# Peptides against a protein of PDB entry 6GMG, part 2

Target 1, 331 residues: chain A of PDB entry 6GMG
Amino acid sequence: DSDDRVTPPAEPLDRMPDPYRPSYGRAETVVNNYIRKWQQVYSHRDGRKQQMTEEQREWLSYGCVGVTWVNSGQYPTNRLAFASFDEDRFKNELKNGRPRSGETRAEFEGRVAKESFDEEKGFQRAREVASVMNRALENAHDESAYLDNLKKELANGNDALRNEDARSPFYSALRNTPSFKERNGGNHDPSRMKAVIYSKHFWSGQDRSSSADKRKYGDPDAFRPAPGTGLVDMSRDRNIPRSPTSPGEGFVNFDYGWFGAQTEADADKTVWTHGNHYHAPNGSLGAMHVYESKFRNWSEGYSDFDRGAYVITFIPKSWNTAPDKVKQGWP

## One batch from the design tools (peptide; made by RFdiffusion4)

Design b1_p28_1
Fold by OpenDDE base, seed 5:
Structure b1_p28_1 (fold): chain B 331 residues (1-331), chain A 28 residues (1-28)
Amino acid sequence: as target 1 above (331 residues)
Amino acid sequence: AAAAAARAEAEAHVATLRAAHRANTAAS
């Protein structure tokens, strides 16, 4: 019920956050307290703390997507998405496996497909690509130079992305980033930008023309990464939730987790920031909570989703929303 | 228009995530 959504009030710039609550490897806090932390840690523009603006607070209030929105500076477009899928595992399990007791064939196939995705490898692929992009950005002062650098980097690494069309989201992502064009952002200078990563969890069975079983249990063939590149065609993701399998059952349309540009080499030690729902302190849902989760906690996802994508976008280097190191919780 | 569309998509987010989170954390 969007009618209950409230924009969190402004927090004084120098207000320190209250301690986060530890919960099963996560750190949790109410959205207002996250704003306080954000202002202390992530708000910096050119090294100066900033109060979270009304616009940013409004974006944040939308829940899980709001965390990614406020930190990336734009609503997620999800165009440059990566995943890892084990085709051999999938085929083998379909051939040699069998449905569990009480599991339908469609449910079995959907589950096997879900289990054939490797979240860690998908994340690592996105990090690899982001690293290549960052090298290409580093000394490029116009888009042409960036693209040339990118192609050279890909060729040197024998990366299949070198064969992508010039119109591909891979090559067009930078120019389509609003903050790249902003005077106080990139100002059309690639060297002022850096690649960042967020993750989206969503449902594969979104095709209304497909079988009801696919909508209930997943579409095994949907949203697979292209071989070699790891690119996922996200064009068919319309934020349609999983269809109920029983009366009264309901599923969420998506979840978003913000990673940014952490340099921690151990994936398991990386921190993912996400929200539970839109902020409704006076409504039935209650106040929005923000979680800082380790990769294990994030990548587990929920039964609402059978796909995870790791998406690359760009932010100005002058922003501190994607620091090299993220500390979980407070203090 | 893009902002309006984005807001509409964000507003489509359902409340069930909190409940799912509690269940998942308890099972971990």
Scores: peptide ipSAE 0.031, ipTM 0.721, DockQ to the pose 0.265
Fold by OpenDDE base, seed 2:
Structure b1_p28_1 (fold): chain B 331 residues (1-331), chain A 28 residues (1-28)
Amino acid sequence: as target 1 above (331 residues)
Amino acid sequence: AAAAAARAEAEAHVATLRAAHRANTAAS
């Protein structure tokens, strides 16, 4: 129950973290120790180290979403989401493939759809778009200049995003970012902002009006990226978990992973930061743990989820929550 | 309101992430 959630206590500003624990290719630590690392590495505002505030600690305490929340400065809206889907592979496998022994048609279709998503290409698309946005931000001192720069960059690259409506999440994302409007943030100056990336894992079969089979095994047609742009319509994502397929089975509603603005060109070497559950040190779930995973470990996901989206948002350049280089674990 | 609802839902379903993490770690 949400009643067991506790806000982690404040950590002294100069307290160094304990070593992280290796765990199947990822680095793991308790939330309190992550706060210590965060204060040493990610807390900087205008180059000055900061103690994590009570509000930030409260955000963090919500678990997997909490890591993205504290580092992005806002609860994830997931409006500007990208993925990659191989339509030809999907059609071919449905036509020529066969269900496995004991696999229903619905299970087969759901599995084939899940396998038709390419997490690496989805991530690459988000990075490409974030790079374009960052170039558009660099010399823009008002939103109009940013939008003009963005359109020019997209035109030069023959990117289908140039055809998006002015009200689309793509063009409205900056203006809808609270930190952009804050005096100590962007102060309405695009050149003070940078694009950052996080990922969400979730279930496709969330439509309560659909068949029980889609809720149990996935909706093959749901949350596909638009051709050319790679944009995913996230409006139907209501954080509804997968339906149980057997008695006593339960699934989690989502997972979030923070990437930020790492410049590592090799996707496999990028680090993704995420949490397991809300902080309940005196409850049945126990203390929250934070994981720093390589892309391979993050992108594998769990059976709870059949969709992955890579989302772009913005933070002030004065924040150090999205550095160019992220080191896995401690030291 | 939407963010508050999402937070409440996040808290309710976290028990299974622990199980999923354990399963993946055990299988690796």
Scores: peptide ipSAE 0.032, ipTM 0.729, DockQ to the pose 0.176; fails the geometry check
Fold by OpenDDE base, seed 4:
Structure b1_p28_1 (fold): chain B 331 residues (1-331), chain A 28 residues (1-28)
Amino acid sequence: as target 1 above (331 residues)
Amino acid sequence: AAAAAARAEAEAHVATLRAAHRANTAAS
C-alpha cells in the first residue's frame, strides 16, 4: 500500500557512508546510506556540498524512479527516448524460429521482439545524441541559438533527427525542463545546461483494447524506435504492468536507472544507479535499497519488462548529480 | 496535478522488483 511510504530522515552533511554490499556485480546499500553518499559525492551545487532536502528525500523515497527523480531534479517525462531494434533479426526469427516447448505463439512472438532490441546500441544512440546536444548547448545563450546549433550539428552529421518537427520532444525537451528556467539553474541560458541520460524498463503490452495475449506476453509491434532517428514514441506508456499469466502473479509497472553524463567510453564499465521499491521501513516491503549496477546488470532487466528506453533530459552544469566519473559502491 | 499523478504512478512500482531482482540475481 502506497500509504506505507516513509520519507527517509535527514542525514548529517558530514556523515560518511557505510561500505556498500557487493551483490553479483552490483553495489547495494540501504536508502539512508545512499543519502550519505549522495551528500558527499553528488549533492554539490556550484562546488558546494548540500544536505539532501526534505523534498529531495521524499522524491528519492519513491524507489527506482526516485533515484532518477532526485538526480535529474524532475519526475521523468520520458519524452525523448531512444532504442535500437533489429528488424531483420525479428523477421528472421519469426520466420525460421520455433516456439519453445510449452510456449504459445503469442509468447514466442513477444519474446522474439524483446530479444530483437539491442540495449547497447540503444544506449550508444542516446549517448551520441546527448553529445550532439551538449555541443549545441556549449555556446548557446538562448533557446534560439541552441536550436540553430543543434540543427547545424545534425545537418553536418546527416542525422535524421534534423527532420523532426520543432514541436517534437527532441527540440522541445530543453525548454520544457524546469531547471532550465530556474534562476539558480539554467536561468534560460542553454550553456548552463547539459544533457543527461537515464533508462526506463517497461511493458509493451499496455493497450487495454488489444488482445489478452499481448498484455500477457508483449506487443511485438509496440514501442519500436523510428528508423534513422531511433526515437521511441512513449505517448502510449501509461505505466501499466504486464498482465498476470497465472493466478496471484503480479508484475511491476516500471524500473528506472540513472546514468547521468559519464564519459566512460566502454558501455560495460558504466554505472547505473537504481532503487528496488519505495521506502517502507515499517511495512511489508521494507526499507528501500539503492543499487549501483554495471551496464550488463542494468540492461538485463527483469521479466516484468520487455522494453528498454534510453531517455535524454537536462540538468544544470552546476549540479554534480551527473559527474563524468561514477564510482561503484563505497569507498 | 501532474505531480500528484506522478506520485501515484511511482507508488505502484514497489513489490515485484525485489522478487524479480532476487530471481534474476540467483539465475545470473
Scores: peptide ipSAE 0.032, ipTM 0.721, DockQ to the pose 0.256; fails the geometry check
Fold by OpenDDE base, seed 3:
Structure b1_p28_1 (fold): chain B 331 residues (1-331), chain A 28 residues (1-28)
Amino acid sequence: as target 1 above (331 residues)
Amino acid sequence: AAAAAARAEAEAHVATLRAAHRANTAAS
């Protein structure tokens, strides 16, 4: 019950974290200890450590989305999302593959669709676009200059994103970022902002007007990236969880993982920060835990989800919530 | 209002991730 959610208490600014627990390639800790790490490593504004505010601690307490929320400075809008889908693999497997023993046709098709997404290529596409955006931001002191730079960069790369509408999430993302407009943030200066990435896992079968099979086993046609751009239309993502396939089965609505702006070229070495559930230390769920996972561990996802999207947003360069290098755990 | 709705959605469904995390961790 949401009523069990508690905002973690303030941690002294100089309190060092306890060691994280290693767990099969992940580093795990309780939320209070993550706050300590966050204050030491990620809290910096203009080079100065900051205590995590009550508001930020409240955001964090919401679980997986809270990690992305506190680090991005806003609740995820998920408007600028990328993925990669292998259409040829999908068609080939549907044609030549067979359902497993006990697997329904709908379950087979849903599974094949899920397996036809390439998480690594989706992530790489988001990184590519973020890099283009960062180049466009670098010398732009107003939005018009940013947009002009962006169009030039896209034209030089013959990128299909150059054909997107001016009102598309791609071109409107910066202007719609609250921290861009803040005096202590971007102050309407694109050159003060940087592109960052997070990921969302969610269920494809969210259309209540669709078949029960799609809600249970996935909608093979839903949330596919547009060819050329890799953009995913997220407008139909309403945080609806997978429908139970058996009595007593329940699924979670989403998962979020924070990447930020790591420069590690090897995707497998990148670190993704995420939470398990909202903080309920006195409730049945218990305290919130924060995980720092390698890409492989993050991208594996859960059976709750059959889609992964990589989303671009922006933060002020003065924030240290998206450093070039992220280290797992503590110390 | 939109933020409040988003908060309610976040609180309602994240409860079962603990079990999922444990299962995934054990499988990896």
Scores: peptide ipSAE 0.034, ipTM 0.739, DockQ to the pose 0.225

## One batch from the design tools (peptide; made by RFdiffusion4, then SolubleMPNN)

Design b2_p16_6_s1
Fold by OpenDDE base, seed 2:
Structure b2_p16_6_s1 (fold): chain B 331 residues (1-331), chain A 16 residues (1-16)
Amino acid sequence: as target 1 above (331 residues)
Amino acid sequence: SKELFKAGILRRRAAA
C-alpha cells in the first residue's frame, strides 16, 4: 500500500497558511497547509525564508517520520535515545499486583512494564543531556574540542554518561550527523551546530523468536534505559508493529514527534509536531495531516505502542526548524 | 474520546 504515496506539490513561498483546526486539544491541518506554515516559520536558512524543496516534500510525505525527517534534515536513526523507567515500581507491582479480570499474566506484565515508564522524566533527561551538549558545542571549533568540553561538563555534573565508550552513540552522534559535515551546515565546526530532540513511540515485542504473548502484549524487559545514563539500546527496534490480539485488529508500526530545541521550561506547554500517515490523497488513507500537540497529548501515545524514547540529534544553528518558541496552530 | 482521536490519527506509517 506504500505505492499510493504521493509527494505534495510545491507551495508558493509567500502563501500564508489557512487556520489550523482544533482537535482534541491539538491543532490539525492538511500536509499542504503545513508546508505553507513551514515555509513561513521554519524554512529559514541564515535568516532567509526558503521554499520547501521537492526532496523535503518527499521526505515529509512519509507521515509522522516525515515531519521529523524534514526538520532534522536526516532520516531518524534513533541511536541516541533516552527514557526513564521505575524499576522499583515495576518489581513491586509484579510482586504485589494482580491481573485484572480476564487479563492474562503476559498481558498484566506488559501493562505493568508500560506503566513503569515515565515519559516526562524521559523527556527531562533528554533535555538535560541536550543542554550539556549545547554547552560543549559552544566555542568548540573542532570535534576534539567538543568531546573534551563534553567530558568536562559530564565530570562536573558527575553524570554517568562520562563513562560511555568513545564509540558510543553519545560521543559519535555529532560526527555521524551529515549536516555537521556539510559546507552550508556545520562545516565541521561544532559551534555551528545545536542539539535537538524528537520522540519515537514503538512496540517492545518485536522479537520474532520470542513468545507470541510478548508480541501481543509487550516484552517487559525490552528497551529499558540503562541505569544512571538513561540510554536506551534501540538496535532491536525494527519498526515491527504490535501483533493482533483479536481477529481484524491491526496496529501501526511507529509514531514520531518533533520537539526541536524549545526553551519552554514547563514540559506541559511544549509543542510536538507529528503526522498521521503517509500522504495518499487518492488512496484509502487519504491526505496526510499534521498535528501540533501539547506534551500531554503526545506522551499519552496509543495502545499500538508500549515504549517511548526521546532522541537527540543535531542541526545547524542556521536552520530555523528548531526555534526556541513554537506556537501551536495558525495564526 | 481517545478512540475517536485514534481513528483520525493512527493510520499506517510509511518508512523510508
Scores: peptide ipSAE 0.042, ipTM 0.747, DockQ to the pose 0.075; fails the geometry check
Fold by OpenDDE base, seed 1:
Structure b2_p16_6_s1 (fold): chain B 331 residues (1-331), chain A 16 residues (1-16)
Amino acid sequence: as target 1 above (331 residues)
Amino acid sequence: SKELFKAGILRRRAAA
């Protein structure tokens, strides 16, 4: 329900941002001030600053997903998702571990599964794949050339992704990107595009036909990455939040964090941009706030979520929404 | 604290 959602007003192109506020290791600001920063830093098309359009401001107003939406140019489809899961750790902890005091078996299994995911390795895998894709894009002037380059790169690296079907999200992701087909975007030229990354946090226990325990405490078998590739089947993600375990308890449906194409090698120094909720300045939720968090703050997540995925999509190289370096906050 | 931050961001997020 977004009945109170309001599109933020336009900001003058020359309006400088107010300083961000530090908040628990993050940089925080109201959405209108983020628009000011975005226009100064990320709005560039072919090297020229642009005012955020009404359409883009409307996308942004949807909260955390809005930040990813405005920067990627499309609503997240989440089809090309990666994660890392330690199967040996999972099995060992189930065998040798024990429920905590007051913890049910279902709670224990759900927690052990959550803890068996490695966010850093998942992120690393996505970055690795994005790098391979970027090399394949670099000199490809049609989709056929891109696909041929991609297959060669994967073969050279002995990557299990080389065995994916031609219709898989991995190979079809570029052609299914609207900005690839746009005249002012890729114009059907792969070399004008680059791979970018965002992350989604969500709940594993979304199957309404499953046990109540899975809906409350997680489904240990859901949304695991395929061995070798790291691909996660996201088809069962319907943005259903965790079920309450006690009366009055409520959980959020998802969280999105925008990374883009930062080149910082140290994962802990990378910056993730996300929002709290849809913009409702006159409603109960209040104005939307935007956060710029370091990886550790982002990857920690919340009890609302037991899965994290790192998703690859594409944007035109002419866009500056995914620069090599992101500075946290405003000076 | 993390809880204060959590209170600030853990609200319903609209999907398009």
Scores: peptide ipSAE 0.042, ipTM 0.745, DockQ to the pose 0.105
Fold by OpenDDE base, seed 4:
Structure b2_p16_6_s1 (fold): chain B 331 residues (1-331), chain A 16 residues (1-16)
Amino acid sequence: as target 1 above (331 residues)
Amino acid sequence: SKELFKAGILRRRAAA
């Protein structure tokens, strides 16, 4: 029960983290220890360490989404989301493939759809777009200059995103970022901002008017990226979990992983920070743990989810929540 | 609900 959620206490700014626990290729720690690491490594504003505020600790306490929330500075809106889907693979497997033993047709189709998404290509698309955006930001001192730069960059690359409407999430993302407008943030200066990436795992079968099979096994047609752009329409994502396929089975609503702005070219070496659940140290769920996972561990996901999206947002360059390099664990 | 919207993962995850 979410009523058991507790805001982690403040940690002294000079408190060093305890060592993380290695687990299945991940580095794991309790949320309070992550706060200690965060204060030492990620808290910097204009090069100065900051104690995580009560508000930030409250955001963090919400679990996986809390990690993204505290590091991005806002609750994820997921409007600028990218994925990669192999339509040919999907069609071919549906035509020529067969359900596994005991697998229903709906289960087969849902699985085939899930497997037709390429997490690595989706991530690379988001990184590509973020790179374009960062180039557009770097010398732009007002939004108009940013948008002009962005359009030029897209045109030079013959990117289909150049055809998006000016009111689309793609072009409106910067102006809709609260930290862009803050005096101590972007102060309406695009050159003070940078693009960052996080990922969301969620369930495709969220339409309550659809068949029970789609809710149980996935909707093969839902949340596919648009051809050319890779944009995913996230408007139908209502954080509804997968429906149980058997009595007593239950699934969680979503998972969020924070990447930020790492420059590691090898996707497999990138580090993703995420939480297991909301912080309930005195409840049955227990204390929140934070994981730092390599891309392979993150992108593998769970059976709870059949979709992954890679989302772009913006943070001030003065924040250190998205450093070029992320070191896994502590020390 | 708003709580479910923000609650994140609602059950303990396995390490793997």
Scores: peptide ipSAE 0.040, ipTM 0.754, DockQ to the pose 0.192
Fold by OpenDDE base, seed 5:
Structure b2_p16_6_s1 (fold): chain B 331 residues (1-331), chain A 16 residues (1-16)
Amino acid sequence: as target 1 above (331 residues)
Amino acid sequence: SKELFKAGILRRRAAA
C-alpha cells in the first residue's frame, strides 16, 4: 500500500555517495545514496550544486516514476511518446505462425504484437526528434520562432511530423512545460530549454470494455505508433496493470526510466536510471532502490508490460539532470 | 491525488 511511503531524509550537500553495487548487469544503490550522487552530479543549477529539496525528495520517493519526476521537474504526462512497430512482421507472424503448446490464440496474438515492437528503433526515433527540437530551440527566443524553426527542420527532413496539428502534443509540448514558463527555468525563452527523453513500460490491455483475454494477454491493436511519425496516442494509458492469468498472480502498473540527453551514439551504452518501488523503509516493500541500467537491461522490461514508449519533454539548460554523459554507478 | 496513486513495483530480475 502507498500508505507506507516515506520521504527520504535530507542528505548533507557535501556527503559523497557510497559505492554502488552490481546487480544483474546494472548498478544498484539505496535511494538515500542516490540522493547523495544526485547532489554531487545532477543537482547543479547554473553550475552550482544544490541540496535535493524536501519536495524533490518526496517526488523521488514514488519509485521509478519518482526518478523521472525529480530529474524532469514535473510528473510525467507522457503526451509526446514515440515507438516503433513492425507491421509486416506482425501480420506475417499472425498469418504463418502458430500458438505454442498450451498457448491460447489471444495469448499468441498478444505475444506476437509485443515482439513486433522494437525498443531500439523507438528510442532512436525519439532521439531523432529530440535532436530536431534541440536545433529548433537553440536560437529561438520566443515560441513563435521555435515553432517556425521546428517546421523548417521537419520540412527539410521531409518528416511527417510537419503535418501534425498546431495543437498536437508535438507542437504544444514546450508551451505546456512548467519549467519553460518559470523565471528560474526557461523564462519563456526556448533557447534556454533542451529536449530530454524518458521511457515508460506499461500494459496494452487496459480497456475495461474489451475482452478479458486482452486484459490478460495484451491488446494487439493498442498503443501502436502512427506510421511516419512514430507518435503513440497515450491517452488511453491509465496506469492499469496486466490482469492476472493465474490465481495469486499480480502485475505492477508501470516502469519509468530516465535517459535525459545523453549524447552516446551507441544505444547499448546509454544509461537508464529507474527505481524499483516507492520508498517504504518501515514497510513490507522496504527501502527504495535506484538502478542505473544499460539500455539492454532497461529495454528488456518485465512480463508485466508489453509496451514501451519513449517520451520527449523539456528541461532548462541550466539544470544538470540530463548531462551529455551519465556514468553508471559510483565511483 | 498522487498519494492515492500507486507507483510501479518492479520484480527483482533473475541473475543471468
Scores: peptide ipSAE 0.036, ipTM 0.742, DockQ to the pose 0.246; fails the geometry check

